# Ledger of designs, part 19: peptides against a protein of PDB entry 3ESW

Target 1, 322 residues: chain A of PDB entry 3ESW
Amino acid sequence: NNIDFDSIAKMLLIKYKDFILSKFKKAAPVENIRFQNLVHTNQFAQGVLGQSQHLCTVYDNPSWHSIVLETLDLDLIYKNVDKEFAKDGHAEGENIYTDYLVKELLRYFKQDFFKWCNKPDCNHCGQNTSENMTPLGSQGPNGEESKFNCGTVEIYKCNRCGNITRFPRYNDPIKLLETRKGRCGEWCNLFTLILKSFGLDVRYVWNREDHVWCEYFSNFLNRWVHVDSCEQSFDQPYIYSINWNKKMSYCIAFGKDGVVDVSKRYILQNELPRDQIKEEDLKFLCQFITKRLRYSLNDDEIYQLACRDEQEQIELIRGKTQ

## One batch from the design tools (peptide; made by RFdiffusion4, then SolubleMPNN)

Design b2_p23_6_s2
Fold by OpenDDE base, seed 1:
Formats: sequence, structure tokens, C-alpha cells
Structure b2_p23_6_s2 (fold): chain B 322 residues (1-322), chain A 23 residues (1-23)
Amino acid sequence: as target 1 above (322 residues)
Amino acid sequence: KLDEEIKELKEKLKEILEKKKEE
């Protein structure tokens, strides 16, 4: 009796797919109640939900992608990518080209395009005058600044001329294409949009301890890759815990297809107490939001993403990104 | 395609089983 192993394998695959898909069906009433109770009673959960409502969707704007691509020096970028790819990339296949692209975008963004702003230059005295600036505090945006999703404006006084300079903390990434300056928030915000504009799978990573960065899904490496625009860093998740000796409690990744606790990738030592939410509740929250983000996807897309999620969870448990 | 899917499924099943042994 030639056991048709192929037919059995096909049947098992179908059953497995159906099982996976069943996990992404609409939440049961009990899960909805648990979710509602969690976000209403836990401030950290409310914060994660609030961030997901913005960060998971805001960068999926084709109009913004066009503006970004029109603003960047694409000729320079692709020239540099092609140059690096020609050295080693042809032997590794086409998928590695995207890794070279991300590395060049990191270089281009930090070296050629965007600037770090601890303090603004004096609007009156001109360039390289930030050393003369004294912080006076922060205030709300004016009518013009409010047009660009500005929540806070830092106010500085020039010690030389006495004039006031405003440093609006814009959250509109299109405005950041004009201003081309900021701190970790502005850097990560615009850089996330830049990566998205190239059609890449990108997540925004929020760290509770006042840092933010990106993750890019590398088809070559077949995993999520750490990307920090501020540091021009590619695949160095250890830089915070080891190099900076930073203490951290939570790292949460926000993408169009899901919300994931990626703390295990970045918190390698000096872990702060994870006391903001129960671990089981955080896991539930991230899964619940992820399910909602995938409600419009077809069964094949859901299945492929679920397979990717499982691989990432295995990676995070095994610490293989180290 | 089917061979790749079966291979991936086998690897995932193996990994899931390994995780269950560690829990």
C-alpha cells in the first residue's frame, strides 16, 4: 500500500493553515472584554494602543512616499548602493541589494540629509550659534506651527543678541523634509517614512527609556533587522544594552501588520523592572492589536505573516540575533 | 512549492516541539 505521502502532507498543510487562520478570526466576546478592560485600567496598555493607532498606519501614505522620493537624491543613493553591491552582492543574490540600500540610506540620511539638533542656531545670528542658546522652556505651538502636527515648541534665548528662537518639535514627517533637523524622535519618524517610501517592511520601535529606532525586514537575512538612523546602525541590536550600558524595560515594535514586544532583542543586560503591565497581558495586547491590523487581509497573507511571526518568536526566545 | 512548504512546516513543527519541551 504505497502511502501517498504527498496527499497526506497536503492534507496536513491544509489543516495547519486552517488552524493558524482560526487564530486570526474576529476576537471572541471574552477577548474583547479583556481588551477593553485592559486598556481602560492599565495606563501602559492605553499608551501602546494609542501609539499603535498612529504608528501602525501613518506611514502607509502613497502621497508621502512620492514626496519623499522626489526630495531625496535618488541618483546618489542608487549610485552608492550599486557600487557596494558590485563588490560582493552578486554572489549573494538580489535580496542582499535591499540590505545595501538600507545601509546607504542610513549613511545618506546621517551624513548628507538630516542634522542632529541639541539646540537650534539663533535665527538672528545665523549658523553655528547653538552654543550661545539658553533654553527657556517649552510651550504650545502657534497657529503656523500647529499646521504641522506640533505638540511642543522649545524656546531658546540667544546669549549674544538676546533674541528668542523657537524650536518646534514637528511630528509631521513632510515638514521634517523641509526642516531637516531634530532629535531621536524626528530622526526616527522621518527615517521610518523614508524606508517605507522604498516599499520596505518597516517597524517603528519605541523604547520606554526615551529612545526610538526602526526595524527592517530583510529578505536576505529572513528576519527583522535593527536599524538606527541616529547611530547609522544596521543589525546592531546590542548597542543600547552593551555599548551604551543603557537600562531598559520595554521595546515595542509598531508596524502596519502588527505590534510586537521586541524587548528580548535589545535588552541584553541591565533590565529594568517590567512592572507597567503583566507579561501575559502585554502578550495578549500585542496579539489582539495585531489581529485587528490584519482583519482586512486575505487568508494567504494572514498565513504568511503568521509564519513570519512564529519565526520571530523563535528567534527572540533563542537569542539568535545576538 | 509544495516541497518548500512541507520543509518549512517541518522546521516550524520541530521548533514548536522544541519550545514545548523547554516550557
Scores: peptide ipSAE 0.013, ipTM 0.454, DockQ to the pose 0.067
Fold by OpenDDE base, seed 4:
Structure b2_p23_6_s2 (fold): chain B 322 residues (1-322), chain A 23 residues (1-23)
Amino acid sequence: as target 1 above (322 residues)
Amino acid sequence: KLDEEIKELKEKLKEILEKKKEE
């Protein structure tokens, strides 16, 4: 009997697709109970859920994308992208062009657009006066600052003129297009929006040990790529663990299509105890939130994303990004 | 049920691939 291998392969693929799709059906009552119990009993789980409710969807705002694109020097950006793309001998229409775009956006953002702010400049003395600024503490936002999703304002006194300068920690990325300054939080927040404004698949990565960065899905590399706007870093997930010798416990990626524990991509050494949640519960939580984010997607979208997820999990297990 | 069917199909595929290596 000539075994029709093609027929068997097709049947397997169909059954596999059905299996994958079955995982994304409405959560069973038992899963809902487990989820509710987990987020009510585990503070870390509650934190991940809270972050997902914001970070997974906040950047999917077409009005914000328009404002971003109107604010950026697109002519300069594309000129530089085209220049570097042509220099490396690539033809137009290659998927690699997007990687060049992200690299230029990293350059443009760090070099031309945004400023690191350890301390603000004195509002009275002008530019390059941050050295004269003494921190007085933090306070709540005033009425104007509150319009821009400000939770905290750092207060500084100028040692030269004695005037007070306020450094609002804005969470509104549109306000950050105006202020053009901040720390890792402001950098990552606005840069995530910038990447989203170009129609890219982007995740916000939260590290428990007080750092944040992005991931972008490269169609050329066919994987999630580390992107840190603060560092002008592209595809260097090792910089934290190896270059900085940073100790880390959790890295969680938040995107429109899912929440993923990406700790294995970034925590290469000096791993801190992962004692905030059971590994099985964290895996369940991320899968549950991901499933919920995909409820409105069609079967083909669900299947494609599931294939992407599987490849990412294989990558994370194999450590292939080295 | 679907998991069992997939498992069975994977086992059958392995058997087929093993037979093909012997030919």
Scores: peptide ipSAE 0.007, ipTM 0.392, DockQ to the pose 0.263
Fold by OpenDDE base, seed 5:
Structure b2_p23_6_s2 (fold): chain B 322 residues (1-322), chain A 23 residues (1-23)
Amino acid sequence: as target 1 above (322 residues)
Amino acid sequence: KLDEEIKELKEKLKEILEKKKEE
């Protein structure tokens, strides 16, 4: 009996697709109730939801992408990418080009474009005067600062001239194209937009222990890749736990197509207690938000993303991140 | 049950695909 393996394979694929699609159907009333109860009763869940409402969609702005591309030195960027690609990229296939692009964007952003700002320079004394700056505290934005999604302004006094310098913590990434300075928040915010402006699949990763970074989906590596603009780091998820010996509890990735607990990728040792939410509830929350983000997608898109999600989950379980 | 069934189906599909590569 020649088992028609092709017919069996087709049938299995159909059944599997239907099953996957069934998970992304409209939420059952019980799931909606569970979700509502969770976000109203658990502060961590509410925080994740709040972040998802912003971070999952804010970077999908074509006008912002245009402004970014007009602001960056694209000639320099592509020249450098082409140079590195020409060395070895042709042997690895066309998909590796995007990895070279992201690596160059990391270089360009850190070395040529953006500046780390622990303390601002004195507005009166000029450059390299941050050492003379004493923090006085933080306050709300003024009328001008409020135009650029500023929640907090750090206030500094110059020990030399006595003048006050304001360091507004802008959340508008377009304003950051002008200011070109900040801490991990500003770095990650603008860099996420930059990567998105090149049409890349990008997630914003929030760590509960006061750090943020990106993930890029590499078509060459066929996985999510750690990207930290502050560190000019590509595919080094271990740097926090191992190199920094950082203790961490949660890492949550926010993208247009989903919210994912990526803690297993980054928390390799010195895990802090995960006591903010039940693991099952966090898993449910991320899945529920992801489901909502995909409601407008067609069945094929949903299926492809679900396959990607499954591969990521397998990766995270196996610990096969390099 | 459905997750187990799908896991089994995936394993079978993988086996089928592996056999097809060897042919």
Scores: peptide ipSAE 0.016, ipTM 0.449, DockQ to the pose 0.382; fails the geometry check
Fold by OpenDDE base, seed 3:
Structure b2_p23_6_s2 (fold): chain B 322 residues (1-322), chain A 23 residues (1-23)
Amino acid sequence: as target 1 above (322 residues)
Amino acid sequence: KLDEEIKELKEKLKEILEKKKEE
């Protein structure tokens, strides 16, 4: 009896698809109650929800994508990508081109486009005067700064001229295209928008221990790839735990299609206590938000994303990039 | 129970797919 393995495999795939789709149906009343109770009683859960409401949707703005593409030197970027692709990429197929694009965007952003600002230059004394700046503290935005989603303004006094320089911490990424400077927050915010503007699938990764970075989904590697614009880093998730010897507790990825605890990718050693929420509640929270983000998707999209999620979970458990 | 059954089905499917790549 020739077991028709193809028929059995097809039947199993159909049943599996139906099972997966059943998990993404509208939440049961009991799940809604659990979710509401969790976000009202747990501050960390409330924070994750609040971040998801912003970070999962803010970068999906076609008008912003157009402004970004008009602002970047696309001719230079594509010239460099084409050069590197022609050298090594043709043997690996067309899907690797996007990896070369992301690597060039990392180079371009750090070397040609954006500046790290530990302290601002003095507005009166000019360039390369940041060493003369003394922090006086932080204050709220003025009327002009408030137009660009500024929550905090750092105030500095020049030790040479005595003048005050303001460093607004803008959250508007379009304003960051003008200012061209910031710290990890501004870098990651604008770079996330840049990657999104090229049509890439991108997540914003929040680390509780005051760092942020990106992930993009590589079609060539068929996985989420670590991307840090501050470090010009591609596929180096170990840099924080190993190279920096950084202690960390939580890394949460926020994307249009889901919220995922990616701590296992980045916390390789020196793990801090995960005491802000129960592990089961965090897992539930991320799944619940992810489910909500996918409510408008069709069955095929839901299934493809669920398959991707499962592969990621396997990767995170095995500690090996497949 | 359903999660275990699905895990077993996935493992079996993976084995079937790996055997098909070797043929």
Scores: peptide ipSAE 0.007, ipTM 0.425, DockQ to the pose 0.320

Design b2_p23_6_s3
Fold by OpenDDE base, seed 4:
Structure b2_p23_6_s3 (fold): chain B 322 residues (1-322), chain A 23 residues (1-23)
Amino acid sequence: as target 1 above (322 residues)
Amino acid sequence: KLDEEIKKLKEKLKEIEEKKKEL
């Protein structure tokens, strides 16, 4: 009996596709009850849900993308991309061009566009006066600052002129295009929007231990790539655990198509206790939110994303980012 | 049950792909 291996493979692929699609059907009543109970009883789960409600969708704003593209020096960016791309002997139309674009955006953002702000410069004394600034504490936003999704304002006094300088912690990324300064939060927020404005698949990665970064999906590498705007880092997920010797417990990626525990990509050593939630409950939570984000997608989109998710899970289990 | 069935299906698919390379 000539086993028609092609027919068997096709039947297996169909059954596999149907099975994958079945996982993305409307949540069962039992799953909804489990989700509700988890979010009401576990503070970490509530935090992940709250972040997902913002971070998964906030950057999918076409008006913001237009403002970003109008604000950036696109001529400089593409000139530099084309230069480095040509230097390495790549032909136009290769998927690797996007990796060069992201690398240039990292360079441009850190070197030309955005500034790190430990302390603000004195508004009266001008540039390079941050050394003269003494923190007085934090307060709520004023009426002007409140227009730009500001939760906290850091207050500084200049030791030279005695004037007060306000450093609003803006969460509006469009305001950050004007201010062009911040810490890891402002950097990651605006840089996530920048990458999204170029039509890239981007995730915002939240680390419980007070850091944030991006991931972008490289079509060339066929995986999620670590991107840290603060560090001008591309594909260096090890920098936190190894280079910084940072202790970490959780890294959660938030994107339009899902929420993923990416801790295994970044926590290579010095793992802190993962005691905020049961591993099974975190896995369930991320899957539940991901399923909800995909409810409007067609079967082919769901299947392609599920294949991508599976590849990522295999990568995260195998530790193959080295 | 379904995850085990899929694991078996993937193992079979891999075996089929390996056999297809030998043909």
Scores: peptide ipSAE 0.000, ipTM 0.373, DockQ to the pose 0.540; fails the geometry check
Fold by OpenDDE base, seed 2:
Structure b2_p23_6_s3 (fold): chain B 322 residues (1-322), chain A 23 residues (1-23)
Amino acid sequence: as target 1 above (322 residues)
Amino acid sequence: KLDEEIKKLKEKLKEIEEKKKEL
């Protein structure tokens, strides 16, 4: 009996695909109960869920993408990308062009477009007066600030003129296209939208220890790539643990297609206690949210994403064993 | 292996920071 190895291989591939797809079918009643109990009893789980409800979907807005593309100097951006691609990119093929685009967007955003705001300038004294600003505390938004998804307003007094300056912490990224200033939250929020507006596959990474950044999926590198708009950083996941010597416990990535614990990519040393949730419960939570985000996808999309997820998990494991 | 790669990355970063101070 000639064993048709090709037929066996095809059958195994079908069974494997079916097995993978079975993980993304509707949750069993027991999984729903476990999820509900977890988010009601664990504050960290509730926080991850709450963030996922916003961060996984908010940037998938075509009208916002149009506004972003109309606001950016696309001619300058593409001119610079083409210039850098013409130097070194032709040898690597068309897929590397997107990596050059993201690098230029990092440059453009930090150098030409957005400003770091540690303290605001005095509204009365004008530019370069932030040194004269004393924090008075924070308050809720006024009626105008509330239109732009503002949760908090930082209040500053000018030591020179005595006037009050408000620094609204806007969460509306379209308002940030106007204000063009902020801290890590505003930077990451708007930059995530910018990357999404170019049709890129992007995740928002939340670190529990008060930092946020992006990841984008590079088709050239065939992996998720660290992107920090504040740092103009591309593929430097080590900067927090190594360069900043930052202590961290959790890094969670939020994208349209999933929620992933990416702590292994960024927490290379000085790991803080992971005491907010059991590891098994965090893994379950991320998988459960990811499963919900994929419910509308077809079998081929689900399978492709599951293969991508598996490769990422292999990468994250290998990075610890080196 | 990770500790050695981390050490090498720290050394390279120091070299880059020193070169940036000389420019």
Scores: peptide ipSAE 0.000, ipTM 0.278, DockQ to the pose 0.014; fails the geometry check
Fold by OpenDDE base, seed 5:
Structure b2_p23_6_s3 (fold): chain B 322 residues (1-322), chain A 23 residues (1-23)
Amino acid sequence: as target 1 above (322 residues)
Amino acid sequence: KLDEEIKKLKEKLKEIEEKKKEL
C-alpha cells in the first residue's frame, strides 16, 4: 500500500492551519471578561497593556521613517555594510546582509550618531562640563519641551557658573534625531525607530529592572536576535544576567504583531521573584494583546506569524539561545 | 487536548518530511 505521504501532509497542514487560525478568532466573551478583570485588578497587567498601546504601533509611521532615512548617513552605512558583507556574506546567502546592516547600524548609532548622557553639559560652560553638574531634581516640561512628548525634565545646577541646565527626557524619537543624546530609554526609542525605518521586524524589550533594548527578527538566523544599542550588542542575550550579574524578573517584548514574555532569553541566573502577576495570567495577557494586534491580518499572515511564535516558544523552552 | 493533538500532528508531519527526504 503506497502511503500517499503528500495527501497526508496536506491534510495535516490544513488541520494545523485551521487550529492555529481558531486561536486568533474573535475573543470569546469569557476571554474579554478575563482580560478586563486582569487589567483593572493587576497593576503589572495594566502597565503591560499601556506599554503595548504605545510601543506596538508608534514606530509604524512612514513619515518618521522618511525623516530618519533623510537624517542618517546612508552612504556611510551601506558602504560599511557592503564592505563587511563582501568579506564573509557571499557564501552564506542574501539574507545575512540584513544582519550586517543591523551590526553597522549599532556601530554607527553608538560611535557616530548618538551620545550617552548621564548628566548634561552646562549650557553656559559648554562641552565636557557634566562633571560640574549637580542634580536639583525633576520637574514637568515647559511649553516648548511639551511639544516633544516630554514627561519629565531633569534639572541640574552648574557648580562653576551657578546656571541651571535642563535635561528634558523626550519620548518623541524625531526630537531625539536633533538632540542626539540620552540614556537607555532615549537610545532604545530612537534605535527602534531607526531599525523600523529600514523595514525590519523589530520589538522593543522592556525589563522591569530599569533597562530596555531591542530584538530584531533575523531572516538569516530565522529567530529573534537580541540588539542593544547602548552596548553595541548583537545576539548577546546573556550580557545582562552573566556579564553584568543583573538580577531580573521580567523582560517583555513589544512589537507590531505581538507582545511576548522573553524573560527566558535574558534571565539566565539571579532571577528575581516573579510575583507581579500569575504566570498563567501573564501568558493570557500577552496572547490576548497579540490576538488583538493581529485582528486586521489575513489568514495566511496569521498562520505565518503563529508558526514564528511557536518556533520562538520552542527556542525559549529549550534554552537554545547560543 | 487540541495542543497535544497538534503536537502529534507536527511530529507526524516532521516524520513524513524526513521520510520524504530519505526516499
Scores: peptide ipSAE 0.000, ipTM 0.375, DockQ to the pose 0.502
Fold by OpenDDE base, seed 3:
Structure b2_p23_6_s3 (fold): chain B 322 residues (1-322), chain A 23 residues (1-23)
Amino acid sequence: as target 1 above (322 residues)
Amino acid sequence: KLDEEIKKLKEKLKEIEEKKKEL
């Protein structure tokens, strides 16, 4: 009896697809009640929801993508990508080109485009004067700074000239294209927008212990890849736990298609207590938000994303990149 | 129950795909 393996495989795939699609149907009344109670009673859950409402949608702005692409030296970027791709990439197929693009964007952003600002230079004394700057504290934005989604302004006094220099912490990534400076927040914010402007599938990763980075979905590697613009790091999720010996509790990834607890990718040692929310409630929260983000997608898109999510969950459990 | 059934279905699908490469 020739077992028609193709017929059996097709039947199993249909049943599996139908099952997956059933999970992404409109939330039941009981799930909505659980969600509302969770975000009203748990501050961490409320924070994750608030971040998802911003980070999952803010970067999907075509007008911002145009401004980014007009601001970057695209000729330099593509020249460098083409050079590295021609050297090493042709044997591995066309899908690897995007990995070379992301690696060049990391190089370009850190070396040519953006600056780390631990302390600002003195506005009066000019360049390389940050060593002379004393922090006086933080205040609210002025009328001009408020136009660019500024929540906080750090105030510094120059020890040489006595003048005050303001360092606005802008959340508007278009303003960051002008200022060309910041810390991990400004770096990750603008770099997330840059990657999105090239049509990449990108997530913003928030770590509770005062760091932020990106992930992009590599079609070549068929997985989410760690990307840190501050470190010029590609596919090095271990740098925080191992290289920095950083203690961490939560890493949450925010993308247009979902919210995912990615803590297992980055917290390899020195785990801090995960006491902000019950693990079951966090899992429920992320799944519920993800389900809402996918309500407008068709059955094929929902199925493909669900398959990707399952591969990621398998990766995170196995602790091995497939 | 349903998650266990899906796990079994995925394992079986993987076995079918591996056997299909050997044929």
Scores: peptide ipSAE 0.000, ipTM 0.376, DockQ to the pose 0.454

